# Ledger of designs, part 5: peptides against a protein of PDB entry 3ESW

Target 1, 322 residues: chain A of PDB entry 3ESW
Amino acid sequence: NNIDFDSIAKMLLIKYKDFILSKFKKAAPVENIRFQNLVHTNQFAQGVLGQSQHLCTVYDNPSWHSIVLETLDLDLIYKNVDKEFAKDGHAEGENIYTDYLVKELLRYFKQDFFKWCNKPDCNHCGQNTSENMTPLGSQGPNGEESKFNCGTVEIYKCNRCGNITRFPRYNDPIKLLETRKGRCGEWCNLFTLILKSFGLDVRYVWNREDHVWCEYFSNFLNRWVHVDSCEQSFDQPYIYSINWNKKMSYCIAFGKDGVVDVSKRYILQNELPRDQIKEEDLKFLCQFITKRLRYSLNDDEIYQLACRDEQEQIELIRGKTQ

## One batch from the design tools (peptide; made by RFdiffusion4, then SolubleMPNN)

Design b2_p14_3_s1 (from b2_p14_3, 4 letters changed)
Fold by OpenDDE base, seed 1:
Structure b2_p14_3_s1 (fold): chain B 322 residues (1-322), chain A 14 residues (1-14)
Amino acid sequence: as target 1 above (322 residues)
Amino acid sequence: SEKAKELVEKLLKK
């Protein structure tokens, strides 16, 4: 009996696909109870859920994408991308073009578009006066600032003229297209929207130890790539643990299609205690939120994303992010 | 197991 190995392989693939799809079916009552209990009893879990409700969906706004593309110097950006692609890209194939685009967006954003703001300039004295600014503390937004999703306003006094300058910490990324200044939060927020506006697969990465960055899914590299707008960094996940010698406990990635613990990509040394939640409960939480985000997708989309998830998990286990 | 994942990857690439 010639074992039709091709027929067996096809049947195994079908059964495997069905098995994968079965994991994305509507949650059982017991899973819903576990989720509710976890979110109500664990503050870290509640924080991850709260962040997912915002970060997983807020950047999927077509009107914002249009405003971004109208605001950026697209002619300059594409001219620079085309120039770099013409040097090396033809040998590597067309899929590398998006990697050049992300690298140029990192350059453009840091060098030409956005500014780091440790302290604001004095509104009265003008440019390059931040050295004269003394922090007085923080307060709530006024009526105008509150229109742009502002939770906190930093208050500064000018040592030269004595006037008060307000530095609103805006969370509205469209307002950030106007102000063009901030710290890691404002940088990552607007840069995430910029990458999304080019139709890219992007995640927002939250680190518990007060830093944030992006990940971009490279079709050329066939993996999630570290992207930090503050550092103009592409594919350098080691910079925090190795270059900065930063101590970290959790890195969580938030995207439209899922929430993933990416700590293993970035925490290479100096790991802080992971004591905020049980590892099994964090894994359950991320999977549960991811499952909910995928409820409207068809079986082929679910299967493709599940295959991508498995490849990422293999990468994270093997430590082959570079 | 890593071996099971490699087998699955080989199956998915076919």
Scores: peptide ipSAE 0.005, ipTM 0.446, DockQ to the pose 0.114
Fold by OpenDDE base, seed 5:
Structure b2_p14_3_s1 (fold): chain B 322 residues (1-322), chain A 14 residues (1-14)
Amino acid sequence: as target 1 above (322 residues)
Amino acid sequence: SEKAKELVEKLLKK
């Protein structure tokens, strides 16, 4: 009896697809109750939910993508990408082009476009005067600053002229295209939008220990790739734990298609206590939010994303990104 | 993947 292994394999794939799809059906009443109880009783869970409501969707704005593409020097960017691709990319296939694009965007953003702002320059004395600036504290936005989703304004006094300079911490990434300065928050916010504007699959990674970065899904590498605009870093998830010797507890990735605990990718040593939530509850929370984000997707999209999620989970367990 | 095999085996046992 020639066992038609191909027919069996096809039937198994169908059953597997149906099983995967069954997990992404509307949440059961018990899951909804668990979710509601978790976000009402656990502050960390509430924070993750609140961040997901913003970070998972805010960057999927076609109007913002157009403004970004109109603002960047696309001719320079693509010229540099094409130059690097022409050297090495043809042997590796077309999918590597997006990796070159992300690497160039990292270069362009850090070197040509955006500035780190530890302290602002004095508005009266002009450029390169940040050394003369003394922090006075922080306050709420004024009427003008409030137009650009500003939560906090850092106040500085110039030691030279005595004038006050305001450094509004804008959360509007379109305003950041104008200001072109900030810290890790502003860098990651605008850079996430930039990557999204090129049609890339991008996640915003929040670290509890006051850092933020991106992940890009490389079709060439067939995985999520660490991307830090502040560091001009591509595929270096170890930089925080190893190079910085940073202690960390949680890294959570926020994308349009899901929320994922990516702590295992970045926390390689010096792990801080994960005491903010039970591990099972965090896993449940991320899965529940991910399921909710996928409710409008078709069965094929759900299946493809679920396969990608499984590969990522295998990667995170096996530590194969190193 | 081995995990896909394990999942399929778990599905076939149900």
Scores: peptide ipSAE 0.006, ipTM 0.417, DockQ to the pose 0.167
Fold by OpenDDE base, seed 2:
Structure b2_p14_3_s1 (fold): chain B 322 residues (1-322), chain A 14 residues (1-14)
Amino acid sequence: as target 1 above (322 residues)
Amino acid sequence: SEKAKELVEKLLKK
């Protein structure tokens, strides 16, 4: 009996697909109870859930994508991408072009478009006056600032003219297209929207130790790539742990298709205690939220994403980002 | 296909 190895391989692939799909079926009652109990009893879990409800969906807004594309100098961006792509003698086609696009968007955003704001300039004295600004504290938003999803406003007094300058911490990324300034939060928020506006697979990475950045799924590299708009950084996940010598405990990635603990990609040394949640409960939480985000997807989409997830988990275990 | 072989090898390593 000639064992039809091709038939066996096909049957194994079907059974494997069915097995993977079975994991993404509607949560069992016991899983729902575990989830509700975890979110109710663990503050970190509640925080991750709250962030997922915003960050996983907010950037999937076609009207915002249009506004972004209308606001950016697309002619300059594509001219620069085309120029760099033409230098790469490896015409590997459309997949590598997207990596060049993300690199140019990082350049454009940092150099031409957005400004770092440690302290605001004085509204009265004008540009380059931030050195004269003394912090007075923070306040709630006024009626105008509240229109743009503002949680807090930093208040500064000018040492030169004595006037008060408000620095509202806007969470509306469309308002950030106007203001063109902020810290890591504003940078990452708007840059995440920018990347999404080009139709890219993007995740927002939250670090518990007060930093945030992006990940982009490179079809060329066939993996999630670190992207930090503040640093103009592409594929440098080591910058925090190694270059900054930053101590970190958790890095959680939030995307439309899932929530993933990516701590192993970024926490290479100086790991802080992971004491906010049990590792098993965090893994369960991320998987549970990810399942919910995928409930409307078809079997082929679910299977493709599950294969991507598995490859990422293998990468994170092997430390093979380099 | 090489992909089927890789998948079988991945399955066998689990």
Scores: peptide ipSAE 0.000, ipTM 0.422, DockQ to the pose 0.285
Fold by OpenDDE base, seed 3:
Structure b2_p14_3_s1 (fold): chain B 322 residues (1-322), chain A 14 residues (1-14)
Amino acid sequence: as target 1 above (322 residues)
Amino acid sequence: SEKAKELVEKLLKK
């Protein structure tokens, strides 16, 4: 009996595709009940859901993309990308060119466009006066600051002139194109929008231990790539655990097509207790939100994304065998 | 089986 191995392989592929697609059908009543119970009883789960409702969709705004592209020096950016691409002697190709674009955007953003603000300069004394600023605490936003999704305003007194300077913590990324200053939150917020404005697949990564960064899906590398605008870092996920010796418990990635626990990519040592949620419940939560984000996609889009997700999970389990 | 994972990985790369 000549076993037609090719026919068996084709049949297994069809059955596998059907099995994968079956996971993305509408949630069963039991899954909806489990989800509702989890987000009502677990504060960490409620926080992840709340973040997903904002971060997974806010950057998919075509009007914001236009404003970003009109604000950036595109001529300088593309000139530098073309120069570095030509210098490294790579053959022309859209896939690798995008990696050079992201690297130039990291350079441009940190060196030419945006500023770190530990303390603001004095509004009266002018530039390079932050050393004279004493923190007085935080206040709620005023009527003008409230127009730009401001949660808190840090208040500083100048030791030289005695005047008060306000540092509003804006969450509106369009306002950040004007102010061009902030900390890791403002940096990551605006830089995520910048990358999205170039039509890239981007995720916002939240770390429970007060840091945030991006991931970009490289078509050349065929994987998610670590991107930190504050550090001008590309594909260096080890910088937090190894270089900074940072202790961390959770890293969660938020994108238009899904929510993923990416902790294994970044937490290489000094792991803090993961005691905020059961691992099985966190896995269920991320899968449930991801399924909901994909409800409008067709079977081919769902299958392609599911294949991408499976490759990422394999990568995260094996660890970076670089 | 490790072979089944390898086969799935090869199929997902196509």
Scores: peptide ipSAE 0.005, ipTM 0.422, DockQ to the pose 0.129

Design b2_p14_4_s2
Fold by OpenDDE base, seed 3:
Structure b2_p14_4_s2 (fold): chain B 322 residues (1-322), chain A 14 residues (1-14)
Amino acid sequence: as target 1 above (322 residues)
Amino acid sequence: NLKELAEELLKKLS
């Protein structure tokens, strides 16, 4: 009996597709109950849900993308990308070009566009006066600052002139295109929008230990790639655990198509206790939110994304990012 | 997984 291996392989693929699609059907009542109970009883779960409601959708704004593209020096960016692509760019086509684009955007953003702000310059004394600034604390936004999704304003006094300088912590990324300064939060927020404005698949990565960065899906590398705008870092997920010797417990990636625990990519040593939620509950939570984000997608889109998810999970288990 | 197995089988047949 000649085993028709082709027919078996095709049948297995069909069964696998059906199995995957079955997981993305509308949530059963029991899953909804589990989800509701989890987010109402676990603060970490509530936090992840709250973040997902914002971070998974906020950057999918075509109007914002247009504003970004109009604000950036696209001529400079593409000139530099073309230059680097011409040097090292293999005839490997459009997929590798996107990696060069992201690398240039990292360069451009850090070197030409955005500034790190530990302390603001004195509004009266001008540039390079941050050394003269004494923190007085934080307060709520004023009426003008409140227009730009400002949660808090840091207050500084100039030791030289005695004037007060306000550093509003804006969460509106369009306002950040104007202010062009901030810390990791502002950097990651605006840079996430910038990458999205180029039509890239991007995730916002939240670390519980007060850092944030991006991931983008490289079609060339066929995986999620670490991107940190603050560090001008591309594909260096080890920088936190190894280079900074940072202790971390959770890294959660938020994208339009899903929420993923990416801790295994970044927490290579000095792991802090993961005691905020049960691992099974976190896995369930991320899967449940991801399922909701995909409710409007067709079967082929769901299947393709699920295949991508599976490859990522395999990568995260195998530690193959190196 | 079933996908990988199926893909491997298909590669062996091509």
Scores: peptide ipSAE 0.018, ipTM 0.554, DockQ to the pose 0.128
Fold by OpenDDE base, seed 2:
Structure b2_p14_4_s2 (fold): chain B 322 residues (1-322), chain A 14 residues (1-14)
Amino acid sequence: as target 1 above (322 residues)
Amino acid sequence: NLKELAEELLKKLS
């Protein structure tokens, strides 16, 4: 009997798909209990859950995408992308074009659009006066600042004119389109929204050691790509551990389709103790949140995302981002 | 082997 290898392969693929889909079914009662116990007993788990409730969904706002696209100089952006694509873009089509778009958005955002704000300029003395600003501390938002999801306001006194300047730390990315300034938090927040506004698959990466950045899923590279708007960096996950010699413990990626521990991509040396949660519990937590985010997806979408997840896990184990 | 088959399947799914 000639073994119909094609029939066997098809049957194996069907069984494999069914097996993968079975993992994304509604959580068993025991998993729900484990999840509830974990988030109630572990502060780090509670923090990851809280972040996921915001970061996984907040950027999927069509009204915000429209406002972003209306605010950016799209003519300049696409002109520059087309120019770079024409030089080096092999006939690989739309997939590589998106990588050029993200690279131009990084350039445009850092060079033309947004400003780093270590200290604000004096509201009275005008531009380039930040050197004269002395921090007085932080306070809660006023009534106007509170309209734009402001958690804290940094207060500065000008050494020249003596006036007080407020630097509200806005979490509303639409307000950041107006203010055009901030630190890593504001940069990453707005830049994540910008990338999402172009219809890209984007994750927000939170590092426990006070940094944040993005990941973009490149269809050309067929993987998640490191993207840091502050650094104008594309596909340089090593910059923190190697170039900055930064010590880190956790990097968690938050996207619409999942929460993933991406620490292995970024923590290449100088690893800090991972003592905030058990590794098994963190893995469980991320998987549990990811399952919840996918509950409304169809079987084909779930399967495609699961295949992507497996590829990413293999990449993270092999260290083959280079 | 199962690994090679899995790798071939992964190549076809990419």
Scores: peptide ipSAE 0.012, ipTM 0.484, DockQ to the pose 0.120
Fold by OpenDDE base, seed 5:
Structure b2_p14_4_s2 (fold): chain B 322 residues (1-322), chain A 14 residues (1-14)
Amino acid sequence: as target 1 above (322 residues)
Amino acid sequence: NLKELAEELLKKLS
């Protein structure tokens, strides 16, 4: 009996659609109670919720997108993208152009636009003086720094001139377009906004072990792609676990359409204890937040996103990100 | 493809 796989697949997709749509309906009272109890009793859950309230929505700002696009050298960027696309892109289809764009944005951002800042240069001595800077600690922002969503200011003393230099840790990505310097937090924050400004599907990935990066949804590859602006890295999720031999416990992705535990993509070895929350509770939390983020979407949008989610889960189970 | 997806869905629904 030739199993009509197409008929079975269609029937399964109908049943699956109904099943998925049922999951994305208004939360049952029991789910709301479970959620409230979880975020009130588990600090990690509270942290994930707090991050989601910011990271899932902050980058969806059209005014910021305009400012970004006005600030970047778009002529240079598109010239380089067109040049690389002309080599290979015509054979692979139009969707690959976006992958070339993201790769060029990584290059442009690291090489031409933004600077890594371990220590600031001395405000008095000028450029290339960071070697002379001694950390004195951190303090709260002053009145000017507070205008740009600054929670912490690192204080440095110049060993040469004795002057104090402030390094505000700005969380306002528009201010970062001006300052053009920072560490992984500033890099990822601004680069996430940059990618969003090109109309891309982007997630902010938080790692508990003091690193952050992006994911971009490639229409060409039909999956979420690792993107690290600090490393100029595209589709190299293994760099942390393998190349850096980094020990990690949690990687959580935050996007406009959902919150996802992506730990399986990045934690390939040297896994630290996942003891901050029960796995079932973390899964529930991410699903619950995702459900809230999708509450205004229609059934077709919910279904398409759920299909994407399922493909990602299959990918993560199969280890196909290698 | 839809076949592979259906097979994976069957594994999860079973």
Scores: peptide ipSAE 0.017, ipTM 0.516, DockQ to the pose 0.427
Fold by OpenDDE base, seed 4:
Structure b2_p14_4_s2 (fold): chain B 322 residues (1-322), chain A 14 residues (1-14)
Amino acid sequence: as target 1 above (322 residues)
Amino acid sequence: NLKELAEELLKKLS
């Protein structure tokens, strides 16, 4: 009996697709109860949920994308991308072009566009006066600052003139296109929007230990790529654990299509206790939120994303064995 | 996984 291997392979693929799709069906009542109990009883879970409600969707704003593209020097950006792309002998239409674009956006953003702000300049004394600034603490936003999703304002006193300077920590990325300054939060927020404005698949990565960065899905590399705008870093997930010797416990990626624990990509050494949530509950939480984010997608989209997720999980498992 | 197995089977048939 000649085994029809083609028929078997097709049948296996169908069954596999059906199996995958079954995982993304509407949550059972028991899963909903588990989810509700988890987010009500675990503060870390509540935090992840709260972040997902914002970070997974906020950057998918066409009006914001237009404003970004109108604000950036696209001529300079594409000129530099084209130059470096041609220099390396790549043909037009290769998926690698997008990697060159992201690398140039990193360069442009850090070198030409955005400024790191440890301390603000004195509003009275002018430029390069941050050395004279003493922190007085933080307060809530005023009426003007509140228009731009400002949660906190850092207050500084000038040692030279005695005047107070406010450094509002804006969460509105459109306001950041104007201010063009901040720390890791502002950098990552605006840079995430910038990457999204070019139609890229981007995730916002939150680290519990007070850092944030991006991931970009490279079609050339066929994986999620570490992107840190503050560091002008592309595909260097090791910089935190190895170069900085940073201690970390959790790295959670937030994207339109899901929430993923990416800690294994970035926490290579100096792992802090993961005591905020049970590992099983975190896995459940991320899967549950991801499932909700995909409810409106068709079966083919769900299947393709699930295949991507599986490959990422394999990558994340293998990375610990090196 | 089942997908990889199926894809490998398909590759062997092509």
Scores: peptide ipSAE 0.021, ipTM 0.591, DockQ to the pose 0.126

Design b2_p14_5_s1
Fold by OpenDDE base, seed 2:
Structure b2_p14_5_s1 (fold): chain B 322 residues (1-322), chain A 14 residues (1-14)
Amino acid sequence: as target 1 above (322 residues)
Amino acid sequence: SLKELIEELKKLSK
């Protein structure tokens, strides 16, 4: 009996696709109840849900993408990308070009475009006066600041002139194109939008221990790649655990197509207790939100994303990003 | 993965 391996392979592929698609069908009533109970009873779960409602969709704004592209020096960026691409000598085509683009965007953003703001400069004394600034605390936004999704304003007094300088913590990334300064939150927020504006698959990674960064999906590397705008870092997920010796408990990635616990990519040592939620409940939560984000997608899109998810899970288990 | 197995089976059929 000549085993028709082609027919078997085709049949298995069909059955496998159907099986995968079955997981992404509308949630059963029991899953909805479990989800509702989890987000109402667990504060960490509620926080993840709240973040997903914003971070998974906010950057998918075509108007914002246009404003970003109009604001950046695209001629400089593409000139530099083309220059670096020409040096690689391996014409690996369009897929590797996006890696060069992201690397140049990291350079451009940190070196030419955005500024780290530990303390603001004095509005009266001008540039390079942050050393003279004393923190007085934080307050709510005023009427002007509130227009730009400002949650808090840090208040500083100049030791030289005695004037007060406000440092609004804007969450509106379009306002950040104007202000061009901030900390990790502002950096990651605007840089996530920048990457999205180039049509890239991007996730916002939230770390519970007060850091945030990006991931982009490299078609060349065929995986999610760590991207930190603050550090001008590409594919260095070890930087926090190893280089900074940072202690961490949770890293959660938020993208248009899913929410993923990526802690295993970044927490390589000095793991803090994961006591905020049961591991099974976190896994369920991320899967449930991901399923909701994919409800409007067709079967082919769902299948392709599910294959990507499987490969990522294998990668995270194997620890083979090195 | 089942996908990898299917790809391997397709290679064996060539």
Scores: peptide ipSAE 0.023, ipTM 0.571, DockQ to the pose 0.644
Fold by OpenDDE base, seed 5:
Structure b2_p14_5_s1 (fold): chain B 322 residues (1-322), chain A 14 residues (1-14)
Amino acid sequence: as target 1 above (322 residues)
Amino acid sequence: SLKELIEELKKLSK
């Protein structure tokens, strides 16, 4: 009796697909109640939800992508990518090209395009005058600054000329294409948009301990890859815990297709207490938001993403990114 | 999870 293993495998795959798809159906009333109660009673959950409402969708703007691509030196970028790809890429396959692209974008962004701004230069004295700047505090945006989604403005006084210089903390990434300076927030914000503008699968990673970075889904590596524009870092998730000896509690990734607790990828030692939310509630929250983000996707898209999610969870459990 | 799936598949096989 030749057991038609192929037929059995096909049937199992169909049943598996149906089972996976059933998990992404519209939330049951009990799940909605749990979600509402969680976000109303837990401040951390409310924060994650609030961030998801912005970070999961804001970068999926075709108009912004066009502006980015028009602003960057694409000729330089692709020249460098092609050069690196020509060395080794053909042996590794075509999918490695995007890894070279992201690595070049990291280089280009840090070395050629964007600047770190610990303190602004004096608007009156000109370039390289940041050493003369004394912080006076922060205030709300003025009428001009408010046009560019500015939450806060850092105020500095020049010790040389006595003039006040404003450093608006713009959240509009298009304004950041003009200003070309900032801290980790501005860097990650604009760099996330840049990566998205190349059609890449990108997540914004928020760390509770005042840092932010990206993840890129590498088709070559078949996983989410750590990307930090501030550090020009690719696939170095250990830099925070090991190199910086940073203590961390939560790392949450925000993408168009989901919200994921990626803490296990980055918190390798010196874990701070995870006391902001119950682990089960955080898992539920991320899954619930992810389900909501996928409501408009077809069954095949949902299935593919669910398979990717399962692989990521296996990776995070096994610690295979080390 | 794959574990949950195996459990659900076991339920469906009964």
Scores: peptide ipSAE 0.024, ipTM 0.550, DockQ to the pose 0.085
Fold by OpenDDE base, seed 1:
Structure b2_p14_5_s1 (fold): chain B 322 residues (1-322), chain A 14 residues (1-14)
Amino acid sequence: as target 1 above (322 residues)
Amino acid sequence: SLKELIEELKKLSK
């Protein structure tokens, strides 16, 4: 009896598609109750939900994309991308060009555009005076600073002139295009918007242990790629656990199409206790939020994203992050 | 995964 493997494969594919689509239907009442109870009783779950409500959608702003593209030196960026692309000479396909673009954006952002600000320069003494600055603490924003989504202002006194300098921690990425300075939060915030402005699939990765970075979906590599603007790093997920010997518990990725626990990509050693939530509850939470983010998508879009999700989960299980 | 199984079944049909 010649087993018609083609017929079986077609039938299984249909059943698989139907099964996948069934998972993205409206949540059952029991799932809604579980979700509400989880976010009401677990502080970590509430934090993940709160972050998702902002980070999953805030960067999908066409007006902001236009402002970014008008602000960047696109001629310089594309000149450098074209130069690097021309060196490899190999017809590896058009999809590799986007990887070169992201690498150049990392270079441009760190070297030409944005500045690390451990301490601000003195407003009175001018440039290169940060060494003379003593922290006095943090305050709430004033009326002007509050216009730019500022939650905290760091206060510094100049040891030379005695004047006070304010360093507002702006969360408005458009204001960051003007100020062009910050720490990991400001770097990741603006760089996420920059990548989004080029039409890329980007996620914001939050680490519980006070760091943040991006992931970009490479069509050439056919996977999510680690991107850290602070480090000018592309596809180096190991830098935190191995190079920094950083201890970490949770890494959560936030994108327009989903929320994913990506801890397995970055936590390669020195894992801290994962005691903030049950693993099953975290998995449920991320899936539930992801399902909500996809409610307006058609069946084909849902299926394509679900296939991408499955590939990522297989990657994360196999530990094949190079 | 079920997807991997489907891909292997398609290879066997060739």
Scores: peptide ipSAE 0.026, ipTM 0.616, DockQ to the pose 0.761
Fold by OpenDDE base, seed 4:
Structure b2_p14_5_s1 (fold): chain B 322 residues (1-322), chain A 14 residues (1-14)
Amino acid sequence: as target 1 above (322 residues)
Amino acid sequence: SLKELIEELKKLSK
């Protein structure tokens, strides 16, 4: 009996697709109730939901992409990408070119474009005066600062001239194209938009322990790649746990197509208690939000994303970056 | 995974 392996494979593929698609159908009433109860009773769940409502969609703005591309020195960027790509002997059309682009964007952003701001310079004394600045605390935005999605303004007093300098923590990434300074929040926010502006598949990673970074889906590597603009880091998920010896509990990735607990990629040692939510409830929450984000996608898109998700979950379990 | 199994089955059909 020649087992028709092709027929069996086709049948299994059909059944598998149907099974996958069934998971992404409209949520059952019971799932909706569970979701509502979870976000109303668990503060961490509410926070994840709130972040998803912003981070999953905010960067998918074509007008912002245009403004970014008009603001960046694209000639310099592509010149450098082409140079490094050619130097390594790659042929045109290889998927690896995008990895070179992301690496150059990391370089360009850190070295040429954006500035780290521990303390602002004194508005009165001018450049390189941050050493003279004493923090007085934080306050709400004024009327002008509020136009640029500012939640908090850090207030500093100059020890030399006594003047007050405001450091608004803008969440509007377009305003950050002007200010070109900030900390991890501003860096990650604008850099996420920059990567999106090049048509890349990008996630914003939130760490509960006061850090944020990106992930880029490399078509060459066929996986999500760690990207930290602050560190000019590409594919170094270990830097926090190993190099910094950072203690962490949660890393959550937010993208247009889903919300994923990526903690296993980054928390390699010094794990803090994961006591904010039950693991099963977090998994449910991320899946539920992901399902909602995919409601408008066609069956083929849903299937492709589900295959990617499965591969990522396998990666996260095995701890081997393939 | 079922996907891996399908890929293996496809290899066997060649």
Scores: peptide ipSAE 0.025, ipTM 0.576, DockQ to the pose 0.696

